# Designs tried in a protein design run: peptides against a protein of PDB entry 6D0Y. Part 102

Target 1, 225 residues: chain A of PDB entry 6D0Y
Amino acid sequence: ETEDHLESLICKVGEKSACSLESNLEGLAGVLEADLPNYKSKILRLLCTVARLLPEKLTIYTTLVGLLNARNYNFGGEFVEAMIRQLKESLKANNYNEAVYLVRFLSDLVNCHVIAAPSMVAMFENFVSVTQEEDVPQVRRDWYVYAFLSSLPWVGKELYEKKDAEMDRIFANTESYLKRRQKTHVPMLQVWTADKPHPQEEYLDCLWAQIQKLKKDRWQERHIL

## One batch from the design tools (peptide; made by RFdiffusion4, then SolubleMPNN)

Design b2_p19_2_s2 (from b2_p19_2, 10 letters changed)
Fold by OpenDDE base, seed 1:
Formats: C-alpha cells, structure tokens, sequence
Structure b2_p19_2_s2 (fold): chain B 225 residues (1-225), chain A 19 residues (1-19)
C-alpha cells in the first residue's frame, strides 16, 4: 500500500462495509504489519493521530492496536510510548480534555491486551497519590481524580478482577480525598425529571456516586456517564 | 513523569527485547 492509501484505510476503518468490523480490522492489521518495514513511522503517526482526534472510534482503534500488537509486539510498545508522550505533551499544553481522553484510551488498551493491568493500576495509584501532595493546587488534584474515575467505565472491571486489593486502596484514598476537599458548585450534564427536580451536586461527588453505582452493578453499565 | 509511566509493561517489553 502507498502511504496515502494507508491513511485512507486507517481513517475509514469501521465505516459501512459488506464485511464484518472484525474482519475489516483483522485485514487492516495484516496490511499495516506488512507495511511496517517501509512505513513504520508514518503508520505510528497515523494511529496516534486517529486515536487522539476520533473519540467516536475509540474502541475501533484500541482493537486495531490490540490486533497489531499481537502481530508485532515491538510496534505495540512503541505505540504505547508514543501515546504516553502525547499525554505528557497535552498536559504541558494544558489540553486537559485531550489528556483525559488519552487516559481513557490507554485504559481501554488494557482490555485489548496492549497494556498490562498492573501497569494501569500503578498509573492510577500515581494519579490518586497527587491528592496527598501539599504543594499542588486543588484544581490539579481534582483533575487526576477525575481522570481516574472517568476512566473506570472502560477498565474498572478488568482491574478489579486482577488487582482488587490495590483498587480498593485507591478507592479508599479517593473517598478520603473527596471528603476533605473544598467543594465547588459545578453544573452537571444530567437529565432531571420535571416532577422531581434534583439539586445540582458537585461534579466529583456526582461522578463518585456514579462510579460507586457502577461498581455495585459489577461494572455493567446501564447508562452513559 | 512518574505519574504517566506504565512500569510493569515497559519493563517486561525491555526484558523481552534484551539479548
């Protein structure tokens, strides 16, 4: 495949086709693997780009990377490293929306066997440990908690199945922080019934309640968080 | 920097690539 054709194939994966999505992803993974000797850098850049800019295709591209990682383990590692670098750059540039999405993307890569569960647990431990640092503004502490909690719909089940004790510790630390932090009133994107209006809740407290409910439901999501 | 590391995965990959 030519370089331009590779871009088209990567960008259009998951669109309407006579074949199943799984078949298309497997086929594309094979094409990309075959072209790595000639277009490794370009393919890496393309995958990083679509991973960042097409959030509606998150599971498609995490699956693709999972398939490619199985075919070429070295490339899978390079992709993860590139995504980590991008996450760092996003944080440096104060692109917090991109940063949190990248954390979610990395979280789903655990399900695709690209990132080991213990590594993701360690990352979340580090995130929550920021809440214990005295010289860090609360807005930064809150963001790390938000990034952790908002990623759990994608990976919470897997992490609890493999690292339940560690996850319980992270949850305990998170709960402790939420109880002692200064709370601010933040509008929430929730639909309330007209007959029973609910007062607005602080966004992290609300998210915490949602995650607790999700955990109680054995990580079976019944609604969009 | 430590906040964004995937220590176990990266370490395992390095070990596998080591001759």
Amino acid sequence: as target 1 above (225 residues)
Amino acid sequence: SELLKLPQELQERKERLKE
Scores: peptide ipSAE 0.043, ipTM 0.707, DockQ to the pose 0.020
Fold by OpenDDE base, seed 2:
Structure b2_p19_2_s2 (fold): chain B 225 residues (1-225), chain A 19 residues (1-19)
Amino acid sequence: as target 1 above (225 residues)
Amino acid sequence: SELLKLPQELQERKERLKE
């Protein structure tokens, strides 16, 4: 494979094909694994790029990385490290929209057996702990809560299956923060399908209600894989 | 989902090879 061909394969995966998506992903993972000795750096860079810039293919690329991680565990680790580095850079640059997406991407990597559930729980614990920091703008605290809550549609089920006690503690802390924080009236935010329309509500309260319902529904979301 | 079973299956295969 040439570098250009690899780029094409990676960018076009998930598009209409005569074969199933599962077959295409498995095939591509095999191709990429075989080419790692020659094109490791290029493949890593390409995967990081598409993971970051093609949010519509989130589950496709997390699955692909999961397959690659199973084939080459070290490469999977390097990819995660690169994504974490990108997350940190996004936060430093105040690119919060990119940052929250990266958190979602990392969250779904748990489902793909790339990131361990305890590691993701630890990350979320760190996020929610920001709510307890002093001399920090509420907007910063709110964002970390938002990043946590908005990622749960992708990973909530897995985390509760493996780390239920820890997740309950995070939820309790989150609920406590939401009750005591200063609230601003904003339009409703919907990140996934809601069964019924809701009145105008503070956006984090709205998200919290949606997550509570999702939890009640055993984390079933038709928009997720 | 069915997609998520792919990495799981490969991981299980890898673990079986270690045994």
Scores: peptide ipSAE 0.025, ipTM 0.634, DockQ to the pose 0.040
Fold by OpenDDE base, seed 4:
Structure b2_p19_2_s2 (fold): chain B 225 residues (1-225), chain A 19 residues (1-19)
Amino acid sequence: as target 1 above (225 residues)
Amino acid sequence: SELLKLPQELQERKERLKE
C-alpha cells in the first residue's frame, strides 16, 4: 500500500459499501496492520488526524483503533499516547473544544478495549482533583468537570460496572464542587418540552442533572441529548 | 502538564517493552 492509498482508505472508511461497516473496519485493520512495519508513523498520524478532525466518525475510528489494538497492542498504546499528547497540547493552547472532544474520544476507546476502565477512572480522578486546586482558575476547573460529565454518556456504564466505588467518589467530589463553585453569568440552558418547560439552569448544573438522570437510568439513553 | 497522567496500562506497556 502506498501512503496516499492508506490515507484514502482511512478517510473513506464508513462510507457506503456493499459490505458491512464491521467487515470494512476489520478489513482496513488488517491492511493497516500489514503496513505498520513500513508506515507506522504515517498511519499513526493519519489516525490521529481523522480522530481529531472527523468527529462525526468518532465511533468508526475508535472501533478501528480497537481492532488495530487487538492486532498490534503496541500500536494501540502509541495511538493513545499520541491522543493524550494532543489533549495536553490542546489544553495548553486553551483549545477546550478540541480537548473535550479528545476526552470523549478517549472515553469511547474504553468501550473499544483500547483503554482500560481503571485508567480512565484515574484520568477522571485527575480531572476532578483539579477542582480542589486553588491556583487553577475556575474556568479551567469548570472545564474539567464539564469534560468529565460530558464524557460519561460514552463510558459511564463501563466505568460504573468496573469501578463503582471510585466513580461514586468522583461524583461526590463533583457534586461538592458544583455546590460550592461561584455561579457567574454563564449561559443558562433551558429544556423545553411540549407540555412542561423546564426552568433555566446553569450549564454545569444542567449537565449534572442530565448525568444524574442518565445514571439513574443505568446509563441507558432514552432521550437524545 | 502533571494534570494529565498517562493511563496506567500505558506505563505498564512501556515497562514491558523495556524488558
Scores: peptide ipSAE 0.030, ipTM 0.683, DockQ to the pose 0.019
Fold by OpenDDE base, seed 3:
Structure b2_p19_2_s2 (fold): chain B 225 residues (1-225), chain A 19 residues (1-19)
Amino acid sequence: as target 1 above (225 residues)
Amino acid sequence: SELLKLPQELQERKERLKE
């Protein structure tokens, strides 16, 4: 495959085909693996780009990365590192919309066996620990809680299956923070569902209630919202 | 989903190769 053709293949994966999506992804993973010796940097950049810019294909690209990681573990690691760098850059730039999506993307990578559950738990522990820092503005503390909670629809089930005690601690800390924080309106925070069951509540309180219900329902939902 | 089984299967194969 030529470099230009690889771009097309990666960008268009998941489009209508005579073959199943699973078959197409497996095929693409094979093609990309074979071309890594010659086009690793290009492939890595392309995957990072589509992962960041095409949220509608989140599960497609997390699955693709999962397949690539299984074929080439080193490449999978490099991809994760690149995404983490991007997350850090987004946070430094206060690009909270991109940052929260990246956290969600990374969360789904746990399901694709790219990121270990303990690693994701550690990330969320770090996020929630920000709520304990006094020199951090509440808006930033709120965002980290939001990023954590809003990612749980994608990874909560897996994390509780693997690290229930640690997750319970994170939840306890989150609940404690939510009770003691000042109620403010933060435009960057949004509920993750189109349904607004708690319109009278502040965004984080509403999200918390939704996540608590999801947890109570054993993380079973009709579809990822 | 069925999509998630693909990485799992390949990962298992990789692990078997390491044995």
Scores: peptide ipSAE 0.025, ipTM 0.621, DockQ to the pose 0.041

Design b2_p19_2_s3 (from b2_p19_2, 10 letters changed)
Fold by OpenDDE base, seed 3:
Structure b2_p19_2_s3 (fold): chain B 225 residues (1-225), chain A 19 residues (1-19)
Amino acid sequence: as target 1 above (225 residues)
Amino acid sequence: SSLLELPQELEARKEELAK
């Protein structure tokens, strides 16, 4: 059916083509926009699915959503809402790997003009605010800081350009937390998984140092990842 | 799989929608 064909189109974008990626993305965005009246729910579900399950195509699908958002602002909003719901569900299910990826995806959506910088700042403020909650285990506090810091390579430049004062406050709070938190001995080979959501010893400190360096370099990475 | 597959499919869909 037509719905299955849409799935194929969405999944195929980004593959080697005679046309440029940009051209194919623009074409796909046009097709999807035209099909929204009949298949909005299906398209929304498909985009959410590929966004979550195909991390190798993160920038492809953030760009696609950006193009769609430019064509249909309401749909873009619905997509973001769906992704936020998924993030919350992932957190509830203790799927920390999916959750952190979703935060990165959302972060890149800021660059694609889908999510406003202030909204992303607010999200990060909420994350870092967890560190101030006394009854929250440190492992959970550490994860939120990790999610914040690990997303900054994707969005730090944009956020500091638009919300530098607020970002500085978040950084100050983060630094304060990192200084006062207790360090635990975790094997270096331990992977952060859903069942073992523990950061490696000094991992956050290392990440913090990396982010500080990135910030100092005005968010210009030496190598584009 | 062809290099022209996706572009052709996109154009075909556009044509269908234009009817």
Scores: peptide ipSAE 0.300, ipTM 0.861, DockQ to the pose 0.820
Fold by OpenDDE base, seed 4:
Order: C-alpha cells, then sequence, then structure tokens
Structure b2_p19_2_s3 (fold): chain B 225 residues (1-225), chain A 19 residues (1-19)
C-alpha cells in the first residue's frame, strides 16, 4: 500500500545513500507534501512515531519537519500540536525519558523554524514556574528543571539571541530553585530510568554547572553533555 | 539497505505524483 511505502521512505531517510542527506530530505519533503491531501493523518502519525522511536535521527526529522513546515505551514503547526500532546501523554504515563526527549526535539524545531523562539521561551517559563508551586512534589519540579536545562544545548543560542532578558529571568529562577531545593544523595551507580522522574541530585547540579559554562562559551558546545 | 534504494523510491514516487 501507499501508506506502507510512505513509512518506508520516512524510516529510511538519513541512512547511507547514493544521494546526499539534504537531497533525500528535500525529495521526501516534496513527496510528503504532495501526499498530505490523501494521507495527512497517516503522515502526521508516522512522523510523530519515528521522531519518538528513533532518537538517533533527531536532527534528521526536525529538519524534515522544517522543510515540510516551509511548504505547508498548517501541517507544521499540526505536527507541533501532536508532539505537545504526546509530551503530555508521556508525562501522564510517567515516561519521563521520552518526555525529556520530546522537549529536546521541540527545542531543535526552533532551529528549524518550526517553533518560534518566543513560544519556546514561554514553554520554559512554564516549566520553571512549576518550581514555585509548593503543592507539586519536588520530583516533578526537578524534572521540569532537568527538561529545561537538558534542552538548552539545542536551543539556548537562539533563545538568548531573541529573548535574552526573558532567558536571564528563567535562569535566575532556576538558580534560586537549585539553591533552595532539598538535596538527597544517590549512589553514583544508580541510573535514572523512565519511571523515575527524579534525576540524581548531583547530576542536576552538575548539569547546571555545564549549562552555565555553555552559556559563558556563548553556546558553543565543546563537550558532549 | 541499498545505497540506491531511497533515491530510487523517492524518484518513483515523484514520477507517480507527476502523472
Amino acid sequence: as target 1 above (225 residues)
Amino acid sequence: SSLLELPQELEARKEELAK
């Protein structure tokens, strides 16, 4: 079926090819655009699925969506809405590893001109605002901070270029929270899992330090975080 | 997968859509 063919095309993009990645992405974007009138729902679902299941192809699929958005702005919006819905579902299901990845994916969509910088800033403001809610468990507050900080390598430069004052406010609030939060030490060998939304206390502090350094380096990433 | 697989499939689909 044509739908199966589309799935194959979407899944194969980014793999070793006789043509350049850029060429294949442009070609695929054109094909998908042309097929939207007949297969919009399927294409939307497929893109959401591969984005979630193939994290190693994050930049490939964000780029693809960027190309599609340039061709069909409405579809780009629908895709973002679908991903936001998926993020909410992941949070409800306590799938925090998927949730944080989705935030990173959305962050990279800013670079692909799918999500406006102000919208991403607003999202991060909402995340960090959770830290001010006392009725929310610290484990959830920590996760939102983690999701914010861990996404900055993908979008920090763009956000500071466009919304530096707002970002500084978010950073100040984040710093304030990190200083006042309760710290519990976990064994070094313990790894954060999908069902455990609470990152290791030392890891969150380390992440903060890494992001501060990244900011100081004008968001030029020199090390893998 | 074959190096030519995706380009060929994309081209085939483009041709189909052009009809």
Scores: peptide ipSAE 0.295, ipTM 0.859, DockQ to the pose 0.803
Fold by OpenDDE base, seed 5:
Structure b2_p19_2_s3 (fold): chain B 225 residues (1-225), chain A 19 residues (1-19)
Amino acid sequence: as target 1 above (225 residues)
Amino acid sequence: SSLLELPQELEARKEELAK
């Protein structure tokens, strides 16, 4: 089946090949573009699926989407919309691990010129604004801060280049919140659960410090966070 | 499995689409 073949192509990209990754991505983008008239829905679903299920290929698939967006802007938009819907669904289902990953994925799409910097800034503004909501449990407020901070390695440079004033405001609000929030001591390396976020005092503070360092280093990462 | 698998498959699909 042709659809199965497309799935194979999409899943195999980024694996060891005689050709460069860039070459294969361009080739795949061309193939997918040409097949959109017949298989748009399937391709859209496939890309959303692999984007979610293969986190090790995050940059591969963001790049692929970037290439597709350049070829078909409408499809790129539909993909983003689908991912946003998935993010909302993940949040509703309390699947916070998936949700934060999706935020990171969307963040990298800014670098791939799929999502505009102002749009991502607006998203982060919305996230940080949750910290000001009194009716929201701190665990949820902490998660939004975590989602924001943990995504900055992927998009901080771009956002500060284009929206420095807005980013500074977000940072100030974040810092203020981190200083005033109640501290909860849990294992620093504890993984967030799929059913609820687990704020970690040391981890959030550590992450904040790491991001501050990254910012000072002009967003040039010197170590794996 | 082959290093040429993906490139060949991509090329084959391109050729098919060019018909």
Scores: peptide ipSAE 0.294, ipTM 0.858, DockQ to the pose 0.826
Fold by OpenDDE base, seed 1:
Structure b2_p19_2_s3 (fold): chain B 225 residues (1-225), chain A 19 residues (1-19)
Amino acid sequence: as target 1 above (225 residues)
Amino acid sequence: SSLLELPQELEARKEELAK
């Protein structure tokens, strides 16, 4: 019953309230911290669940986790580990929509000081390094590039401010791959799905151009990508 | 009202935890 109450609180945050979002998030973080000794596993599971099932509240829950991490660093670490495990599971299950979303979520956690910038850079380095693996189908190589590029609107500014040289290397490798990869010339039909993990040529090239423009504009977004 | 629900629930839980 207490667990159900926690679920209600977590789900309601970000909805219309007499108090500010910041106030409610701070209050919720305090409540959750106090309940961790008795309900850590449940709270961890709840946060992972809402993070995955409510993508419209991405920034709300990354902020909440940021607040919790500031209060309890160990819990923040456990949450990140849980989300990474979920990412791996999503990839294994060919759930590419969830996987890319989770990468974006993790990216925004950098802004919330939950994940260190160098760690995110390392993740992206690992993603782009897949493009150099000969035994990996192009469909998988394309997805990792897509996951990287599509996450930059959330974290590109922070990463370039702290790790510009490393990011430039990743960009160079990405550009090189995009130039040499086989073109499919398939018109855009749909977004990434579990059954269609390969981005169309036009989309990936378009995304690259958009990210290049975003970078040129110092990561100031003029429109929602 | 629905607008006061979350703040009130949060305060109630805080009070409960403080006991």
Scores: peptide ipSAE 0.298, ipTM 0.860, DockQ to the pose 0.883

Design b2_p19_2_s4 (from b2_p19_2, 9 letters changed)
Fold by OpenDDE base, seed 5:
Structure b2_p19_2_s4 (fold): chain B 225 residues (1-225), chain A 19 residues (1-19)
Amino acid sequence: as target 1 above (225 residues)
Amino acid sequence: SSLLELPEELEKRREELAK
């Protein structure tokens, strides 16, 4: 019964309330923290599940995890590990839509002080390095570039503020790859996103142009048409 | 894929962040 109640609380956070979202999130974080000694595994599973199944609440749950991480650092680590495992499983299962979403989720966790900026930079370095692997099909190489670029609206500002030189290197490698790759539409790259590519342009090239504009505009998304 | 090495790196960086 208590577990069911926790599930309800976690699933319904961010919905219409008389209280502010911030207040509700802080309250929920407190409740979850208090119940971790008895229901850690359940809470961990629930958070992972809702994070994956409710993409419309991405920022709500990243914020919640951020608050919870501040209260219980170890749990935050376990959550990140669980999400990384899920990312690996998604890739193994060829669930690229879920995988790219998870990368975005992890990216926003940087803003919530759950993941350090250098760690995310390292992840993106690893992603872009796949473009140099000859034994990997281009469709997978393209996906890693897509995963990187499509996550930058969430974390690009923070990463450039902390690791500008490394980010510039990643961008240079990305640009080089995009220039030499075969231009082909890849359906698996068509995932839900706020920034849909222009129909007249190849998807990755369009995304690259949008990200370049975003970078130029100091990562203010409202400047992207 | 180097994704297999990410958890260890993330943990290391998290520890640094906590300092």
Scores: peptide ipSAE 0.026, ipTM 0.658, DockQ to the pose 0.019
Fold by OpenDDE base, seed 3:
Structure b2_p19_2_s4 (fold): chain B 225 residues (1-225), chain A 19 residues (1-19)
Amino acid sequence: as target 1 above (225 residues)
Amino acid sequence: SSLLELPEELEKRREELAK
């Protein structure tokens, strides 16, 4: 019964209320913190689940985790570890849509002071480094570049403010890969799903152009990507 | 219950935990 109540509170946060979203998030963070000694595992599982199942509330739950992390850094760390494990599992299962969403979620956690900028840079370096592995299919290499580029709207500004040199190297490597990769023209747009993990080649080039423009504009988003 | 009662539910939970 108590667990069900917590689940309800976590799922409903951000919905219509007489109080501000920030007030509700702070209140929920306090409640969850108080229950950690008794229900840490359950709370951790719940947060991971809602983060994955409710993508429309991405910023709500990243903010909530940020508040919890500020109150309990140990729990914040465990949450990040759980999400990274889920990302790895998604990749192994070829669940590319879930995987890319998780990367975006982790990216926004940098803005919420949960993940350090250098750690995110290292993750992206690892992603782009896959492009240099010749024994890896291009479809997989393309996805890692996509995951990197598609996450930059959430974290690009922060990463360039703190790790500009490293980011420039990643961009250079990305550009080099995009120039040398073989393009496969498909007559129709393909949705990037688990059964169709390879996006249309033109989409990746278009995304690159959009991100380059965003970078040029100093990450001031003027349009929705 | 109404979603508008979420803050009250949070407060109730905090009170229960404080017992």
Scores: peptide ipSAE 0.024, ipTM 0.605, DockQ to the pose 0.718
Fold by OpenDDE base, seed 1:
Structure b2_p19_2_s4 (fold): chain B 225 residues (1-225), chain A 19 residues (1-19)
Amino acid sequence: as target 1 above (225 residues)
Amino acid sequence: SSLLELPEELEKRREELAK
Protein backbone atom coordinates (compact mmCIF):
# COMPACT_ATOMS: atom_id res chain seq x y z
CA GLU B 1 0.00 0.00 0.00
CA THR B 2 2.77 2.39 0.88
CA GLU B 3 4.63 1.45 -2.24
CA ASP B 4 1.57 2.10 -4.34
CA HIS B 5 1.21 5.47 -2.76
CA LEU B 6 4.78 6.36 -3.61
CA GLU B 7 4.23 5.26 -7.16
CA SER B 8 1.27 7.56 -7.41
CA LEU B 9 3.23 10.50 -6.06
CA ILE B 10 6.14 9.91 -8.39
CA CYS B 11 3.92 9.54 -11.42
CA LYS B 12 1.86 12.62 -10.68
CA VAL B 13 4.65 15.03 -9.84
CA GLY B 14 4.92 17.82 -12.35
CA GLU B 15 1.24 17.80 -13.09
CA LYS B 16 -0.91 20.82 -12.39
CA SER B 17 -1.38 21.50 -8.68
CA ALA B 18 -2.02 24.27 -6.21
CA CYS B 19 1.69 24.46 -5.42
CA SER B 20 4.67 25.28 -7.57
CA LEU B 21 6.54 22.54 -9.34
CA GLU B 22 9.65 23.35 -7.37
CA SER B 23 7.80 23.04 -4.10
CA ASN B 24 6.28 19.73 -5.07
CA LEU B 25 9.59 18.36 -6.24
CA GLU B 26 11.31 19.40 -3.06
CA GLY B 27 8.56 17.85 -1.01
CA LEU B 28 8.63 14.63 -2.94
CA ALA B 29 12.39 14.44 -2.68
CA GLY B 30 12.08 14.73 1.07
CA VAL B 31 9.46 12.02 1.24
CA LEU B 32 11.46 9.69 -0.93
CA GLU B 33 14.61 10.28 1.08
CA ALA B 34 12.79 9.41 4.26
CA ASP B 35 11.54 6.18 2.72
CA LEU B 36 14.89 5.06 1.35
CA PRO B 37 15.78 3.02 4.43
CA ASN B 38 12.72 0.86 3.85
CA TYR B 39 12.01 1.11 0.15
CA LYS B 40 15.24 2.00 -1.63
CA SER B 41 14.96 -0.73 -4.23
CA LYS B 42 11.36 0.08 -4.96
CA ILE B 43 12.06 3.78 -5.26
CA LEU B 44 15.00 3.16 -7.56
CA ARG B 45 12.87 0.97 -9.76
CA LEU B 46 10.03 3.46 -9.82
CA LEU B 47 12.24 6.37 -10.75
CA CYS B 48 13.93 4.40 -13.47
CA THR B 49 10.58 3.29 -14.81
CA VAL B 50 9.00 6.72 -14.95
CA ALA B 51 12.15 8.18 -16.44
CA ARG B 52 11.88 5.69 -19.27
CA LEU B 53 8.15 5.66 -19.79
CA LEU B 54 7.39 9.34 -19.41
CA PRO B 55 9.78 11.15 -21.73
CA GLU B 56 7.58 14.24 -21.65
CA LYS B 57 8.60 14.66 -18.03
CA LEU B 58 12.33 14.37 -18.63
CA THR B 59 13.25 17.64 -16.96
CA ILE B 60 10.88 16.99 -14.09
CA TYR B 61 12.47 13.71 -13.18
CA THR B 62 16.03 14.83 -13.76
CA THR B 63 15.30 17.70 -11.41
CA LEU B 64 13.77 15.34 -8.89
CA VAL B 65 16.82 13.12 -9.03
CA GLY B 66 18.99 16.18 -8.67
CA LEU B 67 17.17 17.18 -5.51
CA LEU B 68 17.30 13.67 -4.17
CA ASN B 69 20.99 13.38 -4.98
CA ALA B 70 21.61 16.52 -2.97
CA ARG B 71 19.91 14.85 -0.03
CA ASN B 72 21.41 11.42 -0.52
CA TYR B 73 24.51 11.26 -2.65
CA ASN B 74 24.73 7.49 -2.51
CA PHE B 75 21.25 7.09 -3.87
CA GLY B 76 22.03 9.44 -6.71
CA GLY B 77 24.96 7.30 -7.62
CA GLU B 78 22.90 4.14 -7.51
CA PHE B 79 20.29 5.74 -9.71
CA VAL B 80 22.86 6.71 -12.31
CA GLU B 81 24.26 3.21 -12.24
CA ALA B 82 20.79 1.81 -12.75
CA MET B 83 20.19 4.10 -15.70
CA ILE B 84 23.48 3.14 -17.27
CA ARG B 85 22.59 -0.51 -16.87
CA GLN B 86 19.28 0.22 -18.53
CA LEU B 87 21.09 1.94 -21.37
CA LYS B 88 23.23 -1.12 -21.89
CA GLU B 89 20.18 -3.35 -21.81
CA SER B 90 18.40 -1.16 -24.34
CA LEU B 91 21.35 -1.36 -26.67
CA LYS B 92 21.51 -5.13 -26.32
CA ALA B 93 17.82 -5.31 -27.13
CA ASN B 94 18.30 -3.01 -30.14
CA ASN B 95 15.92 -0.52 -28.59
CA TYR B 96 17.69 2.49 -29.99
CA ASN B 97 14.90 4.95 -29.31
CA GLU B 98 15.01 4.14 -25.63
CA ALA B 99 18.78 4.15 -25.67
CA VAL B 100 19.10 7.59 -27.20
CA TYR B 101 16.50 8.93 -24.80
CA LEU B 102 18.46 7.54 -21.88
CA VAL B 103 21.56 9.30 -23.15
CA ARG B 104 19.58 12.53 -23.25
CA PHE B 105 18.33 11.87 -19.75
CA LEU B 106 21.84 11.30 -18.50
CA SER B 107 22.92 14.44 -20.31
CA ASP B 108 20.34 16.51 -18.50
CA LEU B 109 21.47 15.00 -15.21
CA VAL B 110 24.68 16.92 -15.74
CA ASN B 111 22.66 20.11 -15.55
CA CYS B 112 21.08 18.83 -12.36
CA HIS B 113 24.48 18.23 -10.78
CA VAL B 114 24.00 14.48 -10.62
CA ILE B 115 26.61 13.60 -13.23
CA ALA B 116 29.87 15.48 -13.45
CA ALA B 117 30.72 17.16 -16.73
CA PRO B 118 33.97 15.21 -17.10
CA SER B 119 32.05 11.96 -16.81
CA MET B 120 29.68 12.94 -19.57
CA VAL B 121 32.57 14.04 -21.75
CA ALA B 122 34.17 10.68 -21.18
CA MET B 123 30.97 8.96 -22.22
CA PHE B 124 30.81 10.96 -25.42
CA GLU B 125 34.46 10.28 -26.08
CA ASN B 126 33.67 6.61 -25.80
CA PHE B 127 30.74 6.99 -28.17
CA VAL B 128 32.72 8.79 -30.83
CA SER B 129 35.65 6.41 -30.42
CA VAL B 130 33.42 3.69 -31.84
CA THR B 131 33.74 5.44 -35.19
CA GLN B 132 37.37 4.42 -35.20
CA GLU B 133 36.66 0.74 -34.72
CA GLU B 134 37.01 -1.15 -37.98
CA ASP B 135 35.04 -4.24 -37.03
CA VAL B 136 31.92 -2.30 -36.11
CA PRO B 137 29.11 -1.90 -38.64
CA GLN B 138 28.58 1.63 -39.85
CA VAL B 139 25.01 1.57 -38.60
CA ARG B 140 26.32 1.21 -35.08
CA ARG B 141 28.94 3.90 -35.58
CA ASP B 142 26.28 6.19 -36.97
CA TRP B 143 24.06 5.61 -33.96
CA TYR B 144 26.75 6.56 -31.49
CA VAL B 145 27.38 9.76 -33.39
CA TYR B 146 23.66 10.38 -33.45
CA ALA B 147 23.39 9.73 -29.72
CA PHE B 148 26.18 12.19 -29.09
CA LEU B 149 24.94 14.95 -31.37
CA SER B 150 21.29 14.59 -30.41
CA SER B 151 22.19 14.99 -26.74
CA LEU B 152 24.10 18.22 -27.15
CA PRO B 153 21.00 20.43 -27.05
CA TRP B 154 20.65 19.31 -23.44
CA VAL B 155 24.22 19.51 -22.28
CA GLY B 156 26.41 21.10 -24.94
CA LYS B 157 26.54 24.45 -23.22
CA GLU B 158 27.64 22.99 -19.92
CA LEU B 159 30.26 20.75 -21.47
CA TYR B 160 31.79 23.49 -23.58
CA GLU B 161 31.91 25.80 -20.61
CA LYS B 162 33.91 23.30 -18.61
CA LYS B 163 35.62 21.04 -21.14
CA ASP B 164 35.95 23.05 -24.33
CA ALA B 165 39.22 21.50 -25.44
CA GLU B 166 37.97 17.96 -25.00
CA MET B 167 34.71 18.80 -26.74
CA ASP B 168 36.57 20.32 -29.66
CA ARG B 169 38.50 17.11 -30.06
CA ILE B 170 35.28 15.11 -30.04
CA PHE B 171 33.82 17.47 -32.63
CA ALA B 172 36.86 17.15 -34.82
CA ASN B 173 36.67 13.38 -34.70
CA THR B 174 32.96 13.52 -35.43
CA GLU B 175 33.46 15.79 -38.40
CA SER B 176 36.19 13.58 -39.75
CA TYR B 177 33.96 10.54 -39.51
CA LEU B 178 31.01 12.25 -41.17
CA LYS B 179 33.16 13.25 -44.10
CA ARG B 180 34.47 9.77 -44.74
CA ARG B 181 31.45 7.61 -43.95
CA GLN B 182 29.38 6.09 -46.73
CA LYS B 183 25.92 7.44 -47.38
CA THR B 184 23.73 4.37 -47.40
CA HIS B 185 20.26 3.46 -46.30
CA VAL B 186 20.36 1.16 -43.29
CA PRO B 187 17.11 -0.28 -41.99
CA MET B 188 18.36 -0.33 -38.42
CA LEU B 189 18.73 3.43 -38.47
CA GLN B 190 15.07 3.81 -39.34
CA VAL B 191 14.31 3.29 -35.67
CA TRP B 192 15.58 6.76 -34.85
CA THR B 193 15.26 8.52 -38.20
CA ALA B 194 11.75 7.52 -39.23
CA ASP B 195 10.15 10.64 -37.81
CA LYS B 196 12.64 13.00 -39.40
CA PRO B 197 11.88 14.78 -42.66
CA HIS B 198 15.32 14.33 -44.18
CA PRO B 199 16.53 11.28 -46.04
CA GLN B 200 18.40 8.83 -43.87
CA GLU B 201 21.55 9.27 -45.91
CA GLU B 202 21.61 12.96 -45.10
CA TYR B 203 20.24 12.87 -41.58
CA LEU B 204 23.52 12.88 -39.71
CA ASP B 205 24.89 15.56 -41.97
CA CYS B 206 21.81 17.63 -41.34
CA LEU B 207 22.02 17.08 -37.62
CA TRP B 208 25.67 18.01 -37.70
CA ALA B 209 24.84 21.26 -39.44
CA GLN B 210 22.15 22.00 -36.89
CA ILE B 211 24.49 21.33 -34.00
CA GLN B 212 27.16 23.51 -35.57
CA LYS B 213 24.61 26.28 -35.83
CA LEU B 214 23.57 25.72 -32.23
CA LYS B 215 27.17 25.92 -31.14
CA LYS B 216 27.62 29.11 -33.13
CA ASP B 217 24.54 30.53 -31.44
CA ARG B 218 26.11 29.93 -28.03
CA TRP B 219 23.90 26.91 -27.45
CA GLN B 220 20.74 28.96 -27.38
CA GLU B 221 18.03 26.93 -29.03
CA ARG B 222 15.82 28.70 -31.51
CA HIS B 223 14.38 25.60 -33.11
CA ILE B 224 13.38 22.16 -31.97
CA LEU B 225 15.93 19.70 -33.25
CA SER A 1 -7.23 10.99 -6.80
CA SER A 2 -7.18 14.33 -8.53
CA LEU A 3 -4.04 16.09 -9.66
CA LEU A 4 -4.79 18.92 -7.28
CA GLU A 5 -4.40 16.61 -4.32
CA LEU A 6 -0.69 16.16 -4.78
CA PRO A 7 0.31 18.66 -2.10
CA GLU A 8 -2.04 17.07 0.37
CA GLU A 9 -0.77 13.63 -0.45
CA LEU A 10 2.79 14.75 0.04
CA GLU A 11 1.97 16.30 3.36
CA LYS A 12 0.09 13.23 4.46
CA ARG A 13 2.98 11.00 3.57
CA ARG A 14 5.43 13.29 5.30
CA GLU A 15 3.34 13.18 8.43
CA GLU A 16 3.12 9.43 8.32
CA LEU A 17 6.86 9.12 8.04
CA ALA A 18 7.34 11.47 10.95
CA LYS A 19 5.42 9.16 13.30
Scores: peptide ipSAE 0.016, ipTM 0.538, DockQ to the pose 0.705
Fold by OpenDDE base, seed 2:
Structure b2_p19_2_s4 (fold): chain B 225 residues (1-225), chain A 19 residues (1-19)
Amino acid sequence: as target 1 above (225 residues)
Amino acid sequence: SSLLELPEELEKRREELAK
């Protein structure tokens, strides 16, 4: 069926081709746009699925969504809403790995002109504000800081270019939290370390230092954190 | 199917949608 064919195209985009990636993405965006009247829900679901299941293609799919958003702004919005809903579900299920990835994905959507910089800043403000909530376990507070910091390689440059004052406030609040937090609950935070579990205290402090360095380097990313 | 056929598949789909 046409739906199966679309699924195949979506899954395979970005792989070896006789055409450039850009050309294929434009072509696929056009095809998907044309099919939205008939298969919007299916296409939306497919894009959400591949975005989550194929993290190695993060930039490919954010770009694709960017192209689609340019063609159909409403669809772009619906996609973002779906991803945010998935983020909430992941958080509810304590699936920190998926959640942090989704935040990174959303972050890169800013670069693709799908999400406005102020909206992303607001999201990060909300994340960091959790650190001020006494009823929230520190493990979760730490995760929000981690999610924020770990996403900055993808969007920090853009956010500081447009919302430097707000970002500075977020950084100040983050720094303040990191200084006063207790370095405990290590086992509970090991869930988001893929290959090598790191002590909670060491990892967050290390990440903070890395992000500070990245900021000083004007967000010129030379390596993957 | 070969990944090298992706452009052809896209074109085919575009043509189908144009009908």
Scores: peptide ipSAE 0.017, ipTM 0.529, DockQ to the pose 0.717

